# Designs tried in a protein design run: peptides against a protein of PDB entry 3WG5. Part 56

Target 1, 218 residues: chain A of PDB entry 3WG5
Amino acid sequence: LAKNIVYVAQIKGQITSYTYDQFDRYITIAEQDNAEAIIIELDTPGGRADAMMNIVQRIQQSKIPVIIYVYPPGASAASAGTYIALGSHLIAMAPGTSIGACRPILGYSQNGSIIEAPPKITNYFIAYIKSLAQESGRNATIAEEFITKDLSLTPEEALKYGVIEVVARDINELLKKSNGMKTKIPVNGRYVTLNFTNVEVRYLAPSFKDKLISYITD
Target 2, 218 residues: chain A of PDB entry 3WG5 as posed
Amino acid sequence: LAKNIVYVAQIKGQITSYTYDQFDRYITIAEQDNAEAIIIELDTPGGRADAMMNIVQRIQQSKIPVIIYVYPPGASAASAGTYIALGSHLIAMAPGTSIGACRPILGYSQNGSIIEAPPAITNYFIAYIKSLAQESGRNATIAEEFITKDLSLTPEEALKYGVIEVVARDINELLKKSNGMKTKIPVNGRYVTLNFTNVEVRYLAPSFKDKLISYITD

## One batch from the design tools (peptide; made by RFdiffusion4, then SolubleMPNN)

Design b1_p12_2_s4 (from b1_p12_2, 4 letters changed)
Fold by OpenDDE base, seed 5:
Structure b1_p12_2_s4 (fold): chain B 218 residues (1-218), chain C 218 residues (1-218), chain A 12 residues (1-12)
Amino acid sequence: as target 1 above (218 residues)
Amino acid sequence: as target 1 above (218 residues)
Amino acid sequence: SNGVELELPGAS
């Protein structure tokens, strides 16, 4: 029986327009090969809101399930990373990772202090993050508190509160635990049941351009 | 039986004079073909108030129903987009979208901070947005709070509060749910009952000029 | 017309 393909790719660092290009490239490759899913290993401190929103749209337009996996241990889906996760078909976290801290800001002053966002912006992102949570059947109250209380969660807390679907130590445990789960948002207008019983895992490497940009933005 | 035509077009990005030209072109095509309606898939962070007011007037002068659809998931009808929606014959939103944040500003300072509008301008737009809501039989209190509290809503909240008429995942669900609804404002002096039982959906693409402008303004 | 804008600033 022809093995269904699961792609695995890594996105690390700040969320920028270049990060959108990485998501788009990786998802496009997996779509072309009619993969069962793509797993994106995400480790981000956050980044640009515009890039984040474009990434969420690209995930939601995917012809295949996109699984956000906060990995490895010590990684985070902080700020923009939380929105990306909440916009995806399935969220997994490795033990020793974190999610949350979603309060928008205007940036940092020269002394490293936060320049607060005006209520206009904060309220926009509250509505946006609640919408992502509601659409995906995830905890919208906690999604709001990611902003209003700058809340951050452990994987165990995030699972308990219904923010994420899986805690997994590695790709093999992720595939095992997520097998038979339905996507939390539709793929091509339908909720897909994940089938990981007979899969080939294919790793996608960052392009030379992706590596160079990571080097400049880190 | 000759299928009635429904046009679908996309308007994405900042509201400018070029966005007015897109609205005008799309509505004109649909008017020429005596379409049952046109659906405008709207995704905007906002833009110019003058362009917004011209777009509202163009919609209100339409010979056919204009449906504003906040789409795809992750899209927004932010700021100017909310006024455009409130000025239209029907508002729909996809899950994962947002509407609101209508407080007028004079622009951004070099440090990215908002330059606040004086009370005179703010009060003008409060009166204007309340008028749009009242004329369309939508929630004028919430319309005011889109300015005074910089409020933003999820699709479910917007539907619940009577700001919008439809939550729909795609064009097919939109047509199904809006079938038999009356327009919220008149078409040629009469409230029109939408008939989507036997329609042909025609997609309008952006012109080469529209694509070029999107590239420059993004 | 005074340059009144109805847009969201970029957030991080």
Scores: peptide ipSAE 0.030, ipTM 0.284, DockQ to the pose 0.108
Fold by OpenDDE base, seed 4:
Structure b1_p12_2_s4 (fold): chain B 218 residues (1-218), chain C 218 residues (1-218), chain A 12 residues (1-12)
Amino acid sequence: as target 1 above (218 residues)
Amino acid sequence: as target 1 above (218 residues)
Amino acid sequence: SNGVELELPGAS
């Protein structure tokens, strides 16, 4: 029997291979405990494409619902964070957060200018982000525009356009609003109806390694 | 007057934005001291494209010769490391090191398989790596094959094919062999004849931040 | 906002 437990973990900073390890660890803990879901409080400016794709795949392989929650206020699910969100079972945003700006780039030049990705990369990521949106029943047109227009949205806009499912101020409001929602993608081949009635919230702390990496990448 | 000083610094691990900061710091120290050159002992499996391109550009903007030395034995200048080397004023390799394997990828899947870069990315990096080779008077055909064949070379092969300038066992042999060589790219618009006669070797240690990042990315 | 960044990993 699933425990009436919801895990909450924070992922902050650049999306890297280490971020994948964090996602994997957090989801694995929640899976082992047969949690009702895990909420990932996500705050990221972006990061690596591979790590992002692996995180998306890890989420999609999860035995439990993975909720991406863009939190706290002032946080973003920018670039890689948007893909991760779009690959997840439910997206929530806190007021004062943002999502989008998904244009792939080769990076930044010494002068801080963007090194543009060649059109084929852009087109690849357009196809990819549209796929994530389509698979999750989210707005694929806006997902494309996150790249083509480098669009960023407020929580209210993202909700309005069908990019996200919940705007919530805190975990309790998130649980309340998402209770009875179906996951936007399947869990073990089934769309799960979230049951957040009388759930225990368990916070997962970053490992020592997690803290150390965050200190350095910030 | 240039001091008869050569700086030596180590850069090990993945090429990241932090690696750029290391290169920038090390080169800046050597520039400030009017060093004859800086030798970067490079050991990298690769890394980020942006960081790599910025490092190349930082090297090309250096007021002093920057020598990339693939060191110690067992080290590599793989992928991003090859580009950095090709962008530098002189490339040396220690016996038992390697250079090449420059195929751009999107990353690695969860199963460890490579996520292939779309052909346009590959073609972009082919053009880029060939440019670096051409600008440095190095073998542009082999530089291309570092991508198209994912070619890796031994020091002896790399020297034979005109990819690198020096095979050296240690810093002293490197200084001895490179003494009187011209830089393969200009320093302040001029090809510099290296003068390693009676040079003081100064080792630059990684900063505390440098050590901390290496510990985490390894 | 950081774009999706590409890797240049060495073939292992």
Scores: peptide ipSAE 0.088, ipTM 0.614, DockQ to the pose 0.734; fails the geometry check
Fold by OpenDDE base, seed 1:
Structure b1_p12_2_s4 (fold): chain B 218 residues (1-218), chain C 218 residues (1-218), chain A 12 residues (1-12)
Amino acid sequence: as target 1 above (218 residues)
Amino acid sequence: as target 1 above (218 residues)
Amino acid sequence: SNGVELELPGAS
């Protein structure tokens, strides 16, 4: 049985291979303790598509529910963050956060202009993001528009359009609102009903390596 | 006398030299027509510091009030966008937008890690952003924290902390709320009281070049 | 490596 433990960890900054290591470490700790869930407080402008895809895969392979919480107010699940959220068991957003802007790019030119991804890559990510939305029972049309229209949504819009499941001001409200919700994707092949009655909240701090990398990546 | 004309233009995407050209074009049109103001609907994740500084300078040299409006919901005045906003005559934000995250970086490494700006550069931008805040009578402590803490704010927080002047859901509410406000920086050496009574709203579309560049930079 | 970026460009 899952302990009445919920882990909370923060992931802030660019999505890189190091962000994958953070996700992996945090999820692994929560898995080892047989936690009811882990909440990842996500604030990201995006990052590497390869790292994003690995993170999504790591979330999908999680033995416990992984809740992406766009937090605090002012935070974003931008670009790669949206894919990560859409790949997760539950998405929550704090008021004043954003989600979307998912157009793939090849990077930035020396003049700071985006190097556009060729249509083949854009179409790949359209298919990919739609797949994540469909698998999670979320709005695949909006997921496509996160790319094709570079759409960004408020929490209220994202909730209204069926992109996310919860708008919550803090962890306590998140736990309260998500209590009794089913995961949007399976955990070990089963949709889990979240049980956040009398849970112990445990915060996971970034490792020294994570801090150093955030310092190098921030 | 300024005509009862308010221009509205959109600037979306990365701040580049092309974004400077957009600002210059839009402001020039509004100046030529002796508009009461121009509202720039800004949605930017940031971009080039050089382009940002040129844009700030172009705004400061404007013959008419330049209102930065972080719009629509989900939009951001992130990084360079915050500097642009702080350099403007009035800042408005729509609910569900964000401002902040102003840490200068040298770019991204091949692994997607941020290449940190050396302390000299960081300190330069701390001084610069504080100057913009001070000149505009906005919160210079928060402006510094946009860098030092990578702070991002909601519209409500930004208003509360004295970073911005208006929270508005749309252009009509923006005009209504900003009517009778003084510009936070001078226009032609004078603080202007905005007069948005019976104004004609004129929308400026991106040029073909702007669209092409947005297509190259988006 | 021309890795695809899914990033809001930070101020560089």
Scores: peptide ipSAE 0.037, ipTM 0.335, DockQ to the pose 0.203
Fold by OpenDDE base, seed 3:
Structure b1_p12_2_s4 (fold): chain B 218 residues (1-218), chain C 218 residues (1-218), chain A 12 residues (1-12)
Amino acid sequence: as target 1 above (218 residues)
Amino acid sequence: as target 1 above (218 residues)
Amino acid sequence: SNGVELELPGAS
């Protein structure tokens, strides 16, 4: 029986336009193979707001379900990573990971202090993050507080508050727990029920370009 | 007779992932309407290398010809803007514009001095910019010198050296001069001959998001 | 470059 394919890929480090290339490449491969889903193992401190928005848009345009998995233990979907997660078809977190801390900044001053974003920018991202939460049927109040209070949550808290859908220790537990769930946003205009009953897991490696870019951004 | 549509949109300011969103939105609109081409009026001092690479990829994946037009007079396609131009189906410049200055940097120090990119990064972008020039049948030697000498050119010099295809004062002159030219890279695997003999020009306005982002990046 | 960043402090 032809096994449904689930792809798994890792995205680590700052969210940049290189990160967009990684998302695009990985999703495209999985789309071409008509995968049941792709799981992105995400570990990020954040990054560029603009790259984040492109990644969200690419996920929303995906022909297959995109699952953001904050993994491994010790990883985070901080700042930009939270927006990406909230824009995805399903969010999972491993125990010992974090999500949140979404306050936008303009950068760092010479002394390493944060240059605050003006209220107009902060308010824009409040509206944006709330829209992502609302569209995905997630907690828009907490999404706002990720900015206004710079709130960070554990996976257990995030699940409790309806920010995420799954807490899972590994890919096998993630597949087991998410099997039969509907995507939180549509795929090709339809909410998809995930079918992980007879799947083959395929791991995607970073390209040479992805490796070089990671080396440059680390 | 159903006029062939040519879209015109403006992209101004730093190249960021917001700039990618603008490119993607504008190209998508033009693709949906089966436009003969889209002209992007570009004015940029540069920006993020990663956002630039995504924009190049989006242009290369376009179902329609994408013309980069360095406009108006006084504008530049500096740094990242040059890479974007070299990745496009046709480059035009208005008189009094510039192109080049492509040396990668890591950022600015506390005193406003440039933090130099390590040789590995510089060499990567040399290889990359040369590939863009070669694939588009443009001057790869000058493309390298845009990095190694931080070279900037006038439109007349850029045309002379085979970096760009057209010098034009306005959209009407651009359409007239580029009519009957083949794209410098393929569209859907084929080099397209531009047909601007019976066209309707449609201007695309920035979205509210685009306007807000421009305000934040200015 | 005044680009909006969504990054945790000290992760750079």
Scores: peptide ipSAE 0.027, ipTM 0.310, DockQ to the pose 0.110

Design b1_p12_3_s1 (from b1_p12_3, 7 letters changed)
Fold by OpenDDE base, seed 3:
Structure b1_p12_3_s1 (fold): chain B 218 residues (1-218), chain C 218 residues (1-218), chain A 12 residues (1-12)
Amino acid sequence: as target 1 above (218 residues)
Amino acid sequence: as target 1 above (218 residues)
Amino acid sequence: SDGIELPVIGAG
C-alpha cells in the first residue's frame, strides 16, 4: 500500500521575494506528488511584509497541508515568520524556539535604531494578523499583542495560549503528535485530518540559488 | 572633556571558532581605546561548546565591560548564546528577542533528530551554566532549567527572574538604562559602575572574513 | 542575518 509521503524542507533567513520562491517551489513539489503534507522547518528573524503576505497567500492556496515547524531549537519564527505560521495549516515549535515580535517597522536607521511604521500601517497589520489568527481558530488577542507589545512566546506559552498546535522535539515527534489533527485552515475548501500513520518522510534540499541567497541575506 | 567611548559590534550566526575570533577582535579594539564598554549585539541560534567556553573566558578576561545585547528584535541568544550572555558583564535584550534553550547535544542525526548528550556531559554543562549564573549574581535555578527544561525566556521574563539586567529597544535606551549599573562580574578584579552620561558610540564593522564566515555558517 | 523584527514595508 503506497506510503503517504510527507515532505520536509527548510527555510532559513530573512523573508524576501526569494523566500516566496522557496515556499512556492517546495509546496509545488509536494503538491505534484500528492503528499499528505509538507513540513517547512522555519527559522527566520523576519523580513519583508510583501513577501510575507505572498507566502501566506501561497500557503492558503496550497493543495496539501503546509505545516510550519519552527526548528531546530534556537530557531525563531520572528516577525514575518509569525504571520506565515499563523497563515499555515498547522504550527509546530521545537523546544527552545520562539514566535512573535510582529510589530511592523519601516526599517533601521544608520545607527541601527528602528524606524517606526506610521499608525496606519501598524493598524493594518494588527487587523491582518488578527484575521489570520481568527481564520485559523488561533488566539487573536495574542496575535494582536505580537504587534502591540512586540510579544514573543516560548513554544509552551504559544501552545498554552492557543497560538500553535504542537510542541515537538523532532520530525518524528511532530508526525506522532499531529497525527489525527485537523488543519487549522482549509485545504481546497476542506479541513483535512492529518494521517501520519504510515508515512515516508522525504527531505527536499535547497536549490543552489536558495543556498546562495540564504548566504547573502543571513 | 574626552567623551567616553562605547563600542558597538554585531555578532550573528552560529557560535564557532570564528565567532571567538570576532569577540576577541572586537573586545581587543575596545580595550586598546580604553572604552567605557563594548556592546555586542548578539543573534545566535547556538553552536559549539568549545567556542562558547572560549568566548566566555575571553569576556571574563576583558579589560573593559562587555555588554551582551540580544538585538535586534527577533534575535536570540539561544543555547551557546545564553552561556555567553551569562558570562558577560551585563545582559540586555530587545523586545521580541529570546534567551535560553541550553541543553547540550552531540549533534543532529541525518534525519535532523537531536542526538542527546550523555548524562555526564549534560551534568557538566548544568554545573557550568549554574556557575556562570552564580558568579554573575543571576538566577542559577533558571540557568539550570535552561538545560533541564530547555527553557526559553522573553526579555520581560528574563528580567523578572533576574537572568538579565536590561530590556531596551535600542542602543540609546540601553545606554540610558544601564547607566550607573554595576557590572555583574568583575573587570580586572573590580565591579565597574557603568558611566554612559557623555559617551560617543562607535560602531565596529565586521571584517571581510567575518562577513564571509557569517555568510557560510548562516 | 539581521535579527529583523517584522516587515520592512517598502512604501513604494
Scores: peptide ipSAE 0.029, ipTM 0.272, DockQ to the pose 0.096; fails the geometry check
Fold by OpenDDE base, seed 1:
Formats: sequence, structure tokens, C-alpha cells
Structure b1_p12_3_s1 (fold): chain B 218 residues (1-218), chain C 218 residues (1-218), chain A 12 residues (1-12)
Amino acid sequence: as target 1 above (218 residues)
Amino acid sequence: as target 1 above (218 residues)
Amino acid sequence: SDGIELPVIGAG
């Protein structure tokens, strides 16, 4: 019986145009193989708004389910990572991870202080993050509070509040817990029921360029 | 007679936190040597707002004059590059270069279309760019139009409108034309008269890290 | 918390 394939890839570091290229490459590989899903192990402190929006759009245009997995313990889907997660077909988190802190900033001053975004920017991203939550049937009130209160949640809190779908310690537990779940947004115009029975897990390695960029951004 | 030293360094590509590190390193070297000035040969399509603001602040805190030179022909000080130039002690441009196009954007969509910034962001940067122009005694109306009309200027136009101070074909012509000029903003609380008589030009090379980042961003 | 960095004063 042709084993259904689940791809797993890691995306770590700041969200940039290069991070978009990583998402695009990984999802494209999984699409070409007609995988049951791709799991993106995400660990990010945040990053660029444009890259984030492009990543969200790329996920929403995916021909297969894209699962964002905040992993390993100690990882976060902070800022841009939260938006990406909310734009995905399923969110999972490992124990000891975090999600939230989505307040838009213009950046950091020389002394490390935050340069605050003007209110109109904040309002734009409030509307945007709420739309992502609403489209995915996730908690739009908490999504707004990720900005307005700079809220960060544990996996257990995020699950409780209906922000995420799965708390799992590893890929095997994730596959088991998400088996039979419907995607929170459509895949090619339809909600897909995930089938992780008799699956083969394929790990995608970063390209040389991906490794080099990570080395420079770390 | 101890020759006055003028440093020259190149900054090319997108304005990022790494570009800030380049500016900081180059200016620091020139400060340590008590150089008469540093000339930054700038070629940028733009970049990050935070990095730009930090670079402007670093220039304004410089113990020596920082000259932004849009060079070589075909180069631009686009977007963030214009702000950096307006924040500097002197702006020069080579023939066949451009300055302007300072409209803030959230980024580019997947199809390459501009994601427009909300009006409050635009207004913030209008106020900011006008302040830079006013502080430097440069044309604040044109500085605003770099945003509101997405205006780009030739060196000859920029000189005519009082946006820049020098049009020069090379470093030697720049030094000759800028000799005896006062800085457009203070250095250590005072306007400095540039003295480029009997100067030694020292070229600073990019670090290995700078080269690596450029290779990845190119 | 690294907020969403509003990236680019218009490259274009």
C-alpha cells in the first residue's frame, strides 16, 4: 500500500524574504509529491511583516495541508510566527514553547529600546490578525490581545483558548493527535480531513543557502 | 606634515541590521584615527526602517563628518538611502545616479506588487524626513515629495533644489568641491569646515562577514 | 519581543 508521505522541515530564526523562500521550497516539494501534509517545525522570535504576509499567503495557496509545529521545547512562534501559525491549516505546540507577542514595531533603537509603530499600523495588524483567526475558526479576541496586550501563551493556554489545535511532545504524538482532524482553513477550496494512518515521515534538510543565511542571522 | 586622513568605504545593497554594523564599524575606525571625514559610497534600493533610523542616529552621533556619496554611476540612494543621506553631514552624487523614492511600504506581495503602508505610517515618515531636511538646511518640501509623489531626482536636480551639496564624478572631484564647505549638521555640537588640503585617502574593505552577507543578499 | 518589523521604506 503506497504509504502516505508527511514531510517535516525546520524553519528557525528571523522571518525574512529568505524565510519565505524556505517555506515556498518546502511546501513545493511536498505538493509535488502529493504529500498528506507538511509539518513546519517553527522557532522564530519574529521578523518582517511583508515576508510574514507572503508566507501566510503561500500557506493559504498550498495544495496540501501545512501544519505549523512550534518545536522543540524552548522554541517560540513569536510575533510574525504567530501570524504564520494563525494562517496555517493546523497549529501544534510542544510543551515548553510559546506563542504570541505580536505587537508591531518599527524596530529597535541603538540602545535596544522598541521603536513603537504608529496606531494606524497597530490597527492594520489587529484587523489582519483577527481576520486570520476568524478565517481559521480560532480565537479572534486572543489574537487581538497578542497585539494590544503583547500577550504570550503557553501551549496549554493556547489550546484552552482555542488558538491552537494540538499540544504534542514530538512528531509521532503530533501525527497521532491530529489524525482525523479537519484543517482549520481550506486546501484547494475544501476542508481536508488529515489521514496519518500508515504514513512515512520524510525530513527535508535546509539548502546550503538556507544554512548560510541562518549562520549569518544567528 | 601629518596628512589629514579621509576614509572611504562602500555600502551596497539593502539596508538591514548588518548594514548598520557596517556603518558603525566604518565610522568607528575613522573616529579612532581622528580622520578629517569618512566618505560612504552608497548604492541601495532601500531597506528596513529601523536599520535606517539607527544608521541616521549613528551618523548624527559621529565624532567626525560623514559624507554620503551616491556612487558609482548607476547607483541610487533609494528609499532608506535618501533618509540616510539627509541625516548626514554632506551629500554627494555622481552623474547617472538617483535619489528619492521614499514612500514607505509594508513590502512586496508574492506577485511583486507593493503592499502600501497605512496613512499613519506615511505621515510618520513624512514628519521624519522633513525633520532631517530641516535639521540639515535642505529642501523639506522636496523631502516630503520623495514620499507623497514617490519622487526620484537626478544629481543635477537634487543640487538645484537644495537636497544635496555636491555633484562629483569621483573621490578626487568630491574632495575638491567639498573642500571648505561646512557640514550641514553639527559634529560634536559644532558645524565643521571640511579641510581636504593635503589629504591621504584610505579605503576600508568590507569584513568577511560583510562580504558574506552581501553575497547572500545579492 | 521582536514585534513585526515594518520592513521597507519603499524599495520602489
Scores: peptide ipSAE 0.029, ipTM 0.490, DockQ to the pose 0.818; fails the geometry check
Fold by OpenDDE base, seed 2:
Structure b1_p12_3_s1 (fold): chain B 218 residues (1-218), chain C 218 residues (1-218), chain A 12 residues (1-12)
Amino acid sequence: as target 1 above (218 residues)
Amino acid sequence: as target 1 above (218 residues)
Amino acid sequence: SDGIELPVIGAG
């Protein structure tokens, strides 16, 4: 019997328009191959709100389940990464990772201090992050506190509070634990039950462009 | 008049034996070209203590000044990254970056909780981090608190407390601010005054191997 | 021999 394919790809660094291109490319490849799912190993400190919103939309429009996996240990789905995760079909975290710290800012001042966003912007993102949590059946109160308290959570806390669905050390454990789970948001209008019983794991490599931009922007 | 060369290279991700190879390769290239300095743009969550110590030693053995620059915004010199920075000739941080969180651990448990290092190991690293700070004329009390309090600092705090030497938004500002500064540790037995008045900035690209290993280990 | 890791504090 033909094996179901699960794609795994990495997205690391600041959330930018280029990060959107990476998400789009990876998801498109997985869609074309009718993959059971794609796992995006995410490690981000945050980034641009516009790029984040576009990424969330691209995930929500995916023809296949998109699993955000905060990986490896030491990684974070910080700020924009939390929104992206909350907009996805399933969230997993590796031990030693974090999620949260979602307060919107206008940027950094010349002395490195944060320039706070005005209340209207902060309130917009509070409403937005709560909507993502509600739509995915996740903890909307904690989602709000990611902004209002600049809260960050461990994987265990995030699981306990119903922010995420899985804590896993590696891809194999993630597949094992998430097997038979339903997606937290619909795929093509339906909640999908993940089937990882007979899967081929395929890793997607960064494109030359991905490598170059990472080089230039880093 | 021939321009002095300043190399810039990036090191991102977990500190491993491969990260050592990256440091060694980049510094070696800069040494061979008799560069005025190399700037390593560092973004790390931490990693292995052995690799960290080797990297520190490699920096200390450098024939040219090695500037650790915590960059870009959102990056951190966390844990092992702090030790590496404290072992370098000059530390700079971009706005929105952090340094610290240096408590040694044995690893992560199956549930993702931290396995604390025994007191003998913790005390060893307290002594080690303090020695790095003292040798570099940096704040040894704060260096200790990076372990004992799991302290993290903003660039401004780190500068204020005498942990780092420069806050800079980009390479150009870093060069401008660090011009005429003396290295915090010796180069070939002498404290070097940095000369960035007539420099050519050369960026080093990751090798194919760097890209591949980043792909495989990520 | 579990290698000593220096934890990455996720900036909470």
Scores: peptide ipSAE 0.022, ipTM 0.252, DockQ to the pose 0.105; fails the geometry check
Fold by OpenDDE base, seed 5:
Structure b1_p12_3_s1 (fold): chain B 218 residues (1-218), chain C 218 residues (1-218), chain A 12 residues (1-12)
Amino acid sequence: as target 1 above (218 residues)
Amino acid sequence: as target 1 above (218 residues)
Amino acid sequence: SDGIELPVIGAG
């Protein structure tokens, strides 16, 4: 039987328009090869709301399952990363990672203090994050608290509360645990059962442009 | 009499966090040298709201007058550029430039279509742009229409409607026409009368980092 | 024209 391909790619750093391009490129490659899924190893402190929303839409339009994996240990899906995860077909986290801290900010003042978003903006993102949670059958109350309480969760807490689907130490454990799970949102209008019984894992490297951007934004 | 220094710098392209760094660097240099003013030649299609707000704040905190000059001919202060201009001590435009088109967008869809901002967000930016116009004694009705009608104006229209203060073909004409004008917002809590009678013009070049970022974002 | 892109969802 022809081996089903699973792609793995890394996205690290701020969520920007360039991050969207990375998501789009990676998912497009996986779509072209009719992969069983793509796993995005995500480590982000947050970033831009527009880029985040575009990434969520790109994931939702994917012809294949997109799995967000908060990885490696020490990584986070903070702020915008949480929204991206909640918009995806499956969320996994490695031990020692975190998810949450979703309060919208207008930016940082010159003194480094957070400029809080006005209530109208905060309320917009509350509605948005709750929508993502509801559409994916995840805990919308906790999703709201990611904003209202600036809540951050461990993988174990996130799993317990129904925010995520898998806690896994590595790609092999992720594939094993997620095998037979249904996607939390549709793929091409249908919920897909993941089949990871006979898969080839292929790692996608960042483009030269991706590396250069990462170097500049760090 | 010691020649008063006027700095001139260029900011071109998308408004990003890097654009904030450019503004901050340029203004800081001019502040350190106790310049009479800094002129920022601006050509932007728009960009990020957070970066825009930070740039506006940085300008408002400047120890010297910051003049936004939409330059060269063919340039625009579109979207975020309009807000930056409205937050500055003086706005000038060259013939053949434009200002406006300030509708907030959530981004671009995969098909290149604009994702419209929800009414709550649009209303926030209406309030914000009107505040900038009112604080600077500029036309708040037109500022609102930059959003509600996605209005763009020529330099002559913008001058006529009281959105900007100067139409000038080059730096020399700008200095001549703006000489003796009061800043439209305070400098260190006071409205300053510009004195360009005996000035040395110094051009600030982009840093290596600025050039690299421009190359990547284009 | 790149519209005003909405504010950053908080960088933690």
Scores: peptide ipSAE 0.037, ipTM 0.529, DockQ to the pose 0.704; fails the geometry check

